# Designs tried in a protein design run: peptides against a protein of PDB entry 4GMN. Part 211

Target 1, 375 residues: chain A of PDB entry 4GMN
Amino acid sequence: RYANITLLALVTLASIGTDFQETLVKGNQGSRESPISAADEEWNGFDDADGDAMDVDQKSSSGEDQEEDYEEIDVKEDDEDDDDDSITSEMQADMERVVGADGTDDGDLEDLPTLRELIQTAVPQLIRLSNLPIDSDESLTIQSHALSALNNISWTISCLEFANGENANIHNAWYPTAKKIWRKTILPILEADSADLKLATQVTSLAWAVARVLHGETPTDGNPHRKFISLYHSSKQQAGGNSNSIEEPEDPFQGLGVKCIGVVGSLAHDPAPIEVNREVGVFLVTLLRQSNNVPPAEIVEALNQLFDIYGDEELACDKEVFWKDGFLKHLEEFLPKMRTLTKGIDKRTQPELRTRADEALLNLGRFVQYKKKHA

## One batch from the design tools (peptide; made by RFdiffusion4, then SolubleMPNN)

Design b2_p22_6_s1 (from b2_p22_6, 18 letters changed)
Fold by OpenDDE base, seed 1:
Structure b2_p22_6_s1 (fold): chain B 375 residues (1-375), chain A 22 residues (1-22)
Amino acid sequence: as target 1 above (375 residues)
Amino acid sequence: MEQRQNELERRGLLNYKPRNVK
């Protein structure tokens, strides 16, 4: 009974985290739809009158249609009212304020009561539930749902812009909580070295969402980048050995390999230690060199991470890693391979993967040209 | 649950605006 109530509460918190993201996305779209004034161009209807009458007479063949009385099985669609009404009016009002907030208000989350309660009240309980001793299938289920709720909340917050001091109030409230999730939930699970690939995937998704906000300020205790690189390699070894291939997720970007790349890429941003940046940069460039054995989605993610990490020439990692370790040469040598890879993706069967690969190819060309001008 | 989690992760990935390297 208590476990079922806890599970329901965790499902509800995970839903709330989802619905909060949907309202953010809708609000950010609505602010870009400045109503282009539909100039009512009165499309004056063309009066074209011409009436030609052609009479074609064709004949009457009287086939006896046997009315087979198909009993309409009145499949009552049980309208499972998918109670998709999980967006509270309070959450919507919080999202409208987040989207409208010019990032200059260093205001307390006083103006964002739902987000405040989510960060200050819900997340600490989710961290507690994710740290319960695993002694039963019930405790494992509770951990999985707590991780899912933390994941959804963390992803939602990671979709906010924090550059240039935008959403500084939310960033300042989330930052200490994100560090707590990292230290109290992510690190202990990674240190337990569980052979559970489902748990590893969940914690890696959460780690990516958290690291997308913390970047190089993510706690470096215990070299977490090396743990995720190790997890990447271990996941590839397991997929090759047992014909019980864990069904590759239908979405190529949901694979554990992509998630590991996303985490370590995010961890390598400034102000990450230059040694951490180097180890991650070498890992990512090595994936490009070995691209014949790497899924296209992982190549796309590895490229995007390389562009974000090394896109700024003023950063210490540009001189001390990118130029010093000769990454430009590897990126330039990869251009023709990326063109071949991208062209090999069928637009009909994998439209998203093809779009993301076309974008990554375009950006790779631009990035190589940029770096050549700044050499 | 899992499908909504995947959609959130997907939306997070889709909202990754590749920095137009200027």
Scores: peptide ipSAE 0.021, ipTM 0.667, DockQ to the pose 0.584
Fold by OpenDDE base, seed 5:
Structure b2_p22_6_s1 (fold): chain B 375 residues (1-375), chain A 22 residues (1-22)
Amino acid sequence: as target 1 above (375 residues)
Amino acid sequence: MEQRQNELERRGLLNYKPRNVK
């Protein structure tokens, strides 16, 4: 009885975290309807003229149109409008204030009562529940649901803009709580060295969400970047041995490898120690060099992390790591491989992966050109 | 639950603004 009530409360808190994110996405989409002007300026590549036109005889085989009359199975979409009206009017009002706040109102969390209670009251209980001794299947289930709720809340908050002092009130409330999640939930689970890939995936997702806000200010106790790099390599060894056991996530960006890259990339941002930045940067560049054996989604994430880490020339890591360790050469040598990789992704079967790869390829070209001008 | 978590993570990843490297 008490376990079921606790599980229901954890499921509800995980739902609340998702519903907040949906409201933030809708609010940010309204601001992003600045039309991506399709500046289809066709970059007319240089006409290298001289390629001998070998006459390939187009034999027009007239294939007969067999009209196979596909009976349109009228799948009645039973619109079970499960109006999961789970979004309370108070939650919606808090998220509308966060999305509509032009970052200038250093409003107290007094103006965001639901978010305040979520951060100050709910999250500390979730941290406690995620850090209980595992002695039963019930305690493991409670931990998993507590991690799910912490993940959803942390991801939602990580979607807020905190640059230039935006949402400073939320950042200031979240920052000590995020550090507490890291030290009391993430680190203990990573140190337990469990062979449970499900738990490893959950904690790595939570770690990524937390590290997206804390960046290089994430606690460095016990060298967490090395633990996630080790987890990345261990996950590859397990996937290669037992082709039958891990349903590859339908979304290639939900893989444990992508999550590990996202965590370590986030940990390597300024003001991370230069040695942490170097170890992560070398790991990411090594993935690009070994790209023939790396899933395309992990390459896309590794590129994005490299752009985020080394995009600012004023940072110490630009001089002490990027230039000193010769990363530009590796990125330039990877450009033709990235073009081949991106072209090899089927737009029909993997449209999102293709779009993200096309963007990463474009950004790689621009990034290499930028770095060459600032050399 | 896993689907909602995956969707939240996916939406978080989609919020990556391509850097207009000037």
Scores: peptide ipSAE 0.019, ipTM 0.653, DockQ to the pose 0.523
Fold by OpenDDE base, seed 3:
Structure b2_p22_6_s1 (fold): chain B 375 residues (1-375), chain A 22 residues (1-22)
Amino acid sequence: as target 1 above (375 residues)
Amino acid sequence: MEQRQNELERRGLLNYKPRNVK
């Protein structure tokens, strides 16, 4: 009884974390529908290229009229209005305030009571539940659901804009909690060195969501970047051995390899220690050099992380790592490989992967040109 | 749960605006 109530509460908190994001995305889209005035871009003309007339013949086969009387099965749409109104009116009101809030700097969430209770009351309990001794299948289930709830909340918050002082109140409230998740949930699970790939995937997803907010200010205690690089390599060794391995997620960007790259890339941002930045940068550039054996989604993520880490020439990592370790040459040599890789992705079967690969290829060309101009 | 988590991660990843490197 208590277990089922706890599980239901954890599922509800995980749902709340997702529904909160959907409302953020909808609110941010509604503010951007300024009517793009239909500027009359003149449709320049249809050039007349020649009409070669191949005459493929008319064969008329007269197949017979079998009127199969399809009985109209009146499928009563039972509109089960599953009013899964999981979005409380209070959460919707909090979200409308997040989208409209001119950033008051005080880290006060007085105007965001649901988000306040989520960060200040729920997350500390989820951290406790995720760090319980595993002594039963029930405790393992509770840990998994607590990690899922922490993941969804952390991802949702990581999708907020924090640039230019936007959402500063939410950032300031979340930042100490994100560091607590890192130190009390992520690090202990990574240090337990479990062979459980499901648990490793959950903790790595959570680590990425947390690191997307903390960046180079993520706690460097115990060199977590090396643990995620090790996990990346270990996951590849297991996938190569047994065809009965965990179904690769239908979405290529949900793979443990992509998540590991996303974590270590985020950890390497300024103000990360230059040695952490170097080790991650060398790892990412090494993936590009080994691209024939690397999934396309991991290449896309590795490129995006390299652009984000080394996009600013004023950062110490530009001089001390990017230029010093000769990364530009490796990126330039990778351009023709990236074109081949991107063209090899079928737009019909993998439209998202193709779109993101086309974008990463475009950005790689621009980034190489930028770095050559600023050499 | 897992599908919604995947969709959250996907949407967070899709919000990578190609930096117009000026």
Scores: peptide ipSAE 0.019, ipTM 0.653, DockQ to the pose 0.542
Fold by OpenDDE base, seed 2:
Structure b2_p22_6_s1 (fold): chain B 375 residues (1-375), chain A 22 residues (1-22)
Amino acid sequence: as target 1 above (375 residues)
Amino acid sequence: MEQRQNELERRGLLNYKPRNVK
């Protein structure tokens, strides 16, 4: 009984975390739909009159009526009433405020009661539940659901813009909580060195969401970047050996390898220790050098992380790592390989992967040219 | 849950505006 109530509450919190994200996305889209005034410029159509009536008369060959009786499979549209009623009026009002709020610098979420309760009330309980001793399948299930709820909340918050002091109130409220998730949930699971790839995937997803906000301010205790690099390599070794590889997720960007790259990339941002930045940068550049054996989605993510880490020439990592370790040469040498890789992705079967690879290729060209001008 | 988690992660990744490296 208590377990089922706890599981239902965890499912509900995970749902609220996703629904909150959807409302944020809708709110951010609505701000971009400035009504393009349909200026009815009557573009007076060119009167090109030339009606050449090519009369192609081709004949009526009466091929036989094989009435293949296509049984109308009456696909009952089960109107699964997607209970889209999950977005509370309070969540919607909170999102309208997040989009409209001139950032009051006070970490007071007075104007964001739903988000406040998620951060201050729900997340501390989820951290507690994720850190319970695993002594039963029930405890493992509770941990998994608590991690899923933490993941959804953390990803939602990580989708907010925090650049230039935007959403500073949310950032300030989340930041100590994100550090608590890292220290109390992520690190203990990583230290347990579990062979459970499902748990490893869940914790790595959560770690990425948290690290997307904390960046180089993510706690460096126990060298977590090395653990995620180790996890990356171990996941590749397991996929090569046992045909019971966890089915690679249908979405290539949901793979454990991509998640590991996303985490370590985020951890390497300024103000990360230069040694951490170097180890991650060398790892990412090494993936590009070994690209023949690396999934395209991991290459796309590794490129994006490299652009984000080394995009600013004023950062210490630009001089001490990017230039010192000769990363520009490796990126330039990778350009023709990236063109080949991108062209090899079928637009019909993998449209998203192709789009993101085309973007990463474009950005790689721009980035190489940028760095060459600032050499 | 797992599908919603994957979709949220995906949306978070898609909201990665390619930085116009100026």
Scores: peptide ipSAE 0.018, ipTM 0.659, DockQ to the pose 0.534

Design b2_p22_6_s2 (from b2_p22_6, 17 letters changed)
Fold by OpenDDE base, seed 1:
Structure b2_p22_6_s2 (fold): chain B 375 residues (1-375), chain A 22 residues (1-22)
Amino acid sequence: as target 1 above (375 residues)
Amino acid sequence: LEERQNQLFKQGLLNYKPRNVK
């Protein structure tokens, strides 16, 4: 009884997190023609539990044909357009305010009551549920659903613009909670060194969403970037052996390899320690050098992360890592390989992957030209 | 780069427990 109510509440919180993401993405597309990369809605589909069809033996009792005169109840089809606006008018009002608000710096969410309750009331409970001792299949299920709800909420918040002090109230409310998710949920699961790839994928997705807001201010305790690089390499070794369909997610950008790249890229942003930045930068540039054996989606993500990490020449990582370790040469040598890779993607079967690869190729050409001019 | 990547890869392998396929 309590388990089913908890599961239903976790499913509902995960759904609210997704619906909130969709609406924020639609709202932002209306105001700025800037291609905010559609943060792909990670709808972690519920695995349909195998419904054991109980064969109810319908005993055919031959009941006699009583012609009961069905009075035609003229049910007026009131076309109630059940606009099943699953989005409450309060959620819509919160979303419109998030897109439009000149952020007051106070970290107060008085004007955003739904988002406030998600951050201040729901997320602390989800963190607690994700940290339960795993002693049963029920506790494992609760952990998985708590991670899914944390993922969707964290992804939604990571789609907000926080540059130039935009949404500062939301950022200031989220930032301590995001650090708590990292320290209390993500790190303990990564330290448990579980062979569970489903759990590893869920925690890596959550880690990416959290790291997209915290960037280089993500807690570096225990060198989490090395754990995600290790997980990346481990995932590649498993894929090469058993053709047991872990169904490659229909979306190539939802792969564990892409998620690992997204996490470590985000962790390497300023003000990350220069040694963390160097280890991640070397990892990403090495993927480009080995691109013949790397999925195209991982190459696209690795390029985007390299542009974001090293796009600012005023940052310490530009001089101490990018120039000192000779990354420009590797990016220039990769440019013809990227052209070949991008042209090899079928526009008909993989239209999104092709579009994102065409963009990454364009940006790579621009980035190489920029860095050559600022050498 | 390759030497540094090989060091990171070796560190990753040290933490890799192969799944016991039951």
Scores: peptide ipSAE 0.015, ipTM 0.536, DockQ to the pose 0.020
Fold by OpenDDE base, seed 3:
Structure b2_p22_6_s2 (fold): chain B 375 residues (1-375), chain A 22 residues (1-22)
Amino acid sequence: as target 1 above (375 residues)
Amino acid sequence: LEERQNQLFKQGLLNYKPRNVK
């Protein structure tokens, strides 16, 4: 009985985290930036005030309007109002406030009581539940659900804009909690020699969500970037052996490899230690060199992470890593491979993967041109 | 780069032993 109530509460908290994300995405639809589209921003470089926009003459071939009379199949949406009233009116009101909130600098969530309770009351309990000794299948189930709830909450918060001092109150309230999730949940699970690929995927997803907010300020204790690089390679060694591999997620961007790249990329941002940045940068550039054996989604993520890490020439990592380790040459040599890879993706069967690969190819061309101009 | 990655990988070895899903 108590276990079922705890599981229901954890499922509800995980649902709330997802519904909160969906509501943020819907509220931000005034600005059409899906949390996926924050990666879809055309990287323009930092200093090109000289907008010689290469007019890529997209000659819009006027394909003739074949008016295919799509018969309006009047699908009566039976509005089964499944009033999954899981979103309390208070949560919805907090969401409307988050989308509209002029960021007060004080990490006080006075105007966001539900989000405050989620961060201050629920998340500390989820951290506790994720760290319980595993002594039963029930405790393993509780850990998995607690990690799922932490993941959804952390992902949702990571989809908020923080770059321009927006949502500073939420950032300031979340930041110490995110560090606590990292130190208390993520690191202990990574240090536990767990043979569980499901648990590793859950903790890596959570680690990415947390690292998307903390970036280079993520605690470097125990070199977690090396742990995720090792997890990446270990996961690849398993997939290559037995045809009974765990069903690859239908979404290529939900793979453990992509998640590992996203974590280590995020960990390498300024103000990360230059040696951490170097180790990650070398890992990412080496994936591009080995691209024939790397899933396209992992290449897309590795490129985006490289652009984000090395886009700013004023950062110490540009001089001490990017130029010093000769990354530009490897990116230039990868351009023709990326064109071939992107063209090989079927737009009909994998439309999202193709779109994100086309964008990453465009950004790679721009990035290489930028870095050549600033050499 | 590959030698550097291989050295870095060897230094960061999580003994991640994926479960053989039977």
Scores: peptide ipSAE 0.017, ipTM 0.550, DockQ to the pose 0.022
Fold by OpenDDE base, seed 4:
Order: sequence, then structure tokens, then C-alpha cells
Structure b2_p22_6_s2 (fold): chain B 375 residues (1-375), chain A 22 residues (1-22)
Amino acid sequence: as target 1 above (375 residues)
Amino acid sequence: LEERQNQLFKQGLLNYKPRNVK
């Protein structure tokens, strides 16, 4: 009973997080002519585990036909459905206000009550649920759903513009909570060193969403970038061995490898320690050098991360890592390979991957040209 | 010219929206 209510509440919170994202995507499409392809990946609902129908051999006891006139108690199903629509409508209205705010309404979180309750009330409970002792399949299920809800919320918030002090109220409210998710949910799961690739994928997705807001201010305790690099390599070793490769997600950008790259790239931003930046930068550049054995989506992500990390020449990592470790040469040598890779992607079968690869190729050419002028 | 390239580069980077896992 309590498990089912907890699961329902976690599913509802995950759905809310998704609906918020869809609203943000739609709102951002209204302001920017670039179609963000909504991957309507349908929520893969509850796989009803085949309940082995125990054939209870009910012996035919011939008990007598007492016609007890069961009065049909018309149990009015009170339509509990009305309260769920109200919450989704208020949440949608909060997200529409956040998306529609052309930077002029520094609306306090007081004006975003649903988002405030999501951050201040719901997320702390999700963090608690993600930290339950795993002692049953039920506790594993609760953890998975709590991670999914945290993922959807964290990703939705990470899609807000925080540049130039935009949404600073939301950023300021989220920032301590994001650090709490990192320290209380992400790090403990990464430290448990679970062989569960599903859990690893969930925590890595959440880590990416959180790190997209925290960047180089993400807690460096225990060198989490090395754990994600290790997870990247481990995921590649498993895919090479068993013909029952966990079905690579239909979306190439949902792969664990892409998520690992996204996390470590985000962790390497200023003000990250130069050694963290170097280790990540070398990892990313090494993927480009080994590109013949790297999925195109991971190359696209690695390029985007390299551009974001090293796009600012005023940052210490530009001099101490990018120039010192000779990254420009590797990017320039990769440019013809990227052209070949991008041309090899079929526009009909993989239109998104092709579009993102065409963009990354264009940006690589621009970035190399930029860095050559500032050499 | 440098500021305009930095702005065009920053604008290109700002268009990168990673997809959420639904």
C-alpha cells in the first residue's frame, strides 16, 4: 500500500518534470526559430512482470444456492482526477512565466510558487528516497523512480537560461539544492561502485543535468570526473563482449557514453581545478584521436564540450591546458575526419545526428580558425 | 572582428540544447 502510493507520487513528479520540459521546449521554440526536435520518447510504463498464475486447484465444494440479494452499493468513484489537472496547470503557468520573462521580470521565487515547492519541498524528499538502503526490489524501484524524477526536474531547470544573470532567482534557489543532489545522491551512488548499468545510466544522466548548472563549481571531492571517465571506458568494454548489448537507446544522444562526456565536460569548466580540466580535456581530445571506434554522437558531444571549456581565452585553462597540451593541433587534424564522419551520417535515417554533426563540424572549423588567430 | 567572432561562437554554443531523458 505505502509503496504503491510512493511509486505513484514519484511517477507523478517525474511526469510533472517532463511536462515542464515540454512547456519550456515549446516556449523556447516560440522565441527561437530553431526547431528543437522533441524526442517524444514515450514513457516506457510499468512492464507488468508476468505474474506466474499459481493454478490454485479450487476443489468444487457444492455449497447451497442461498440467493443473498447483494444490494449494489453504488460506490461513487470520487473523481480524484480533478486535483492532478490543477497542479499541472499551475506548474505549466509557472514555466510559461519563466520562459516568457524576457529578462525584465526578475520575478522572485515568491512569484513561482510551484517551482519553489518543487525545489524546496519535493526535491529534498526525492534526495531522501534516492538514499534509502537498498534491501529489496521495492527499494530499488523507489530509488530508480526518485532518480528519474530528480533527473527530469534537474534537466528542466538546466534548460533555463542563466547567462547574463537571467533567472538569477531560480539559479540561486537551485544552486544549493543541486549541490545537495550531487553530494547526497550522485556521489554515494558513484561510490557504491554498482555493476548496475541502468543505475549508472540514471545517475550519470542526473549528474549531467546537475553539472550543466554547477559547471566547475560542482564539488570535486573524490575526483568524480575520474569515476565518469572510468564508467565511460567500462561501458565500452561491456558493449564489445556480449551480443546481448543492452539495446543502445534509439536516440544516439541518450547513450551512457554521451552522458559521461556531458558530465565530465561540464565538470571541467572554470573554476574547476586545472588538473581536473586537463584530465577531462585530454580524455575528450583522445576520443577525437580514436574517433574511428567512437560513436558519432559521442564525438559531437566531445566537440561541444571542448568548445564550451576552451572557448574563452581569458580562462586559466586556455593557457595552462589548451595551448600547453597542444589541443589546437589535434582539433585541426580532426577536422577532415569530422567532415568524413558527418558526411557518412544518413540524413534520412538519422536526421538529428546529422544536424548536430553538421553544426559541430561548422563550429569546429570556426573554433580552429578562432584559436589560430589568437595563437 | 575578434568580438564579433567571439559573439558568433558564443551564439553557436548557446544553441546547444542537450535533450533530456524522458
Scores: peptide ipSAE 0.021, ipTM 0.579, DockQ to the pose 0.048; fails the geometry check
Fold by OpenDDE base, seed 2:
Structure b2_p22_6_s2 (fold): chain B 375 residues (1-375), chain A 22 residues (1-22)
Amino acid sequence: as target 1 above (375 residues)
Amino acid sequence: LEERQNQLFKQGLLNYKPRNVK
């Protein structure tokens, strides 16, 4: 009885975390036309002052009119208005305020009561539930649901803009809680050396969401970046050996490899220790060098992480790692491989992967040009 | 780069060995 109530509460919290994300995305779409997938931002880390518009010679190849009969798939708009009435009027009001509030610098969530209760009341309970002794299938189920709820909440908060002091109140309220999730939930699970790849995927997803906010301020205790790099390599070794392919998620960007890259990339941002940055940067650049054996989605994520980490020339990691370890040469040598990789993705079967690969290719070209101008 | 990555991998703390549940 208590376990079923706990599970229902955890499922409800995980749902609320998703609905909150969707509402944030819709609210932010009123100001930005595209859903902020972590991928859709063109890398703007340099002033496009030099308008060398690459004349993309649109050679209008008059390809012959193969009238492929597009069968009108009569998309029955089954307007199943699943009015999932789960978005409380209070959550909507909190979302309207998050989008509209001049960020009061105080970590006061007075105007965000639902988010306040989520951070202050729910998350500390989820952290406790994620740390239960695993002695039964029921305790494993509770841990999994607690991790799912923490994941959804953490991802939602990580989709807020915190640059330039935006949402500072939310950031300031979340930051100590995010560190607590890291130290109390993520690290203990990583230290337990569990062979459970499902648990590893859940904790890695949560770690990415948390690290997207904490960046280089993520606690370095126990060298977690090395653990995620080891997890990455271990996951690849398992996929090659047993024909029980853990069902690679249908979404290539939900793969454990992508999640590991996202975590370690986020951990490598300033003010991360230069040795952490170097270890991660070497890992990411090595993926590009070995790209023939790396899934395209992992290449896209590794590129984005490299742009984010090394986009600012004023950072110590630019001089001490990027230039010193000769990363520009590896990125330049990767350009023709990235073009081939991107062109090899079928737009019909993998439209998202193709779009994100086209963007990452564009950004790679821009980034290489930028770094060459600033050499 | 590869030598450094291989050193990092050797220093890797996660021994994800699937327990063969026999």
Scores: peptide ipSAE 0.014, ipTM 0.541, DockQ to the pose 0.020

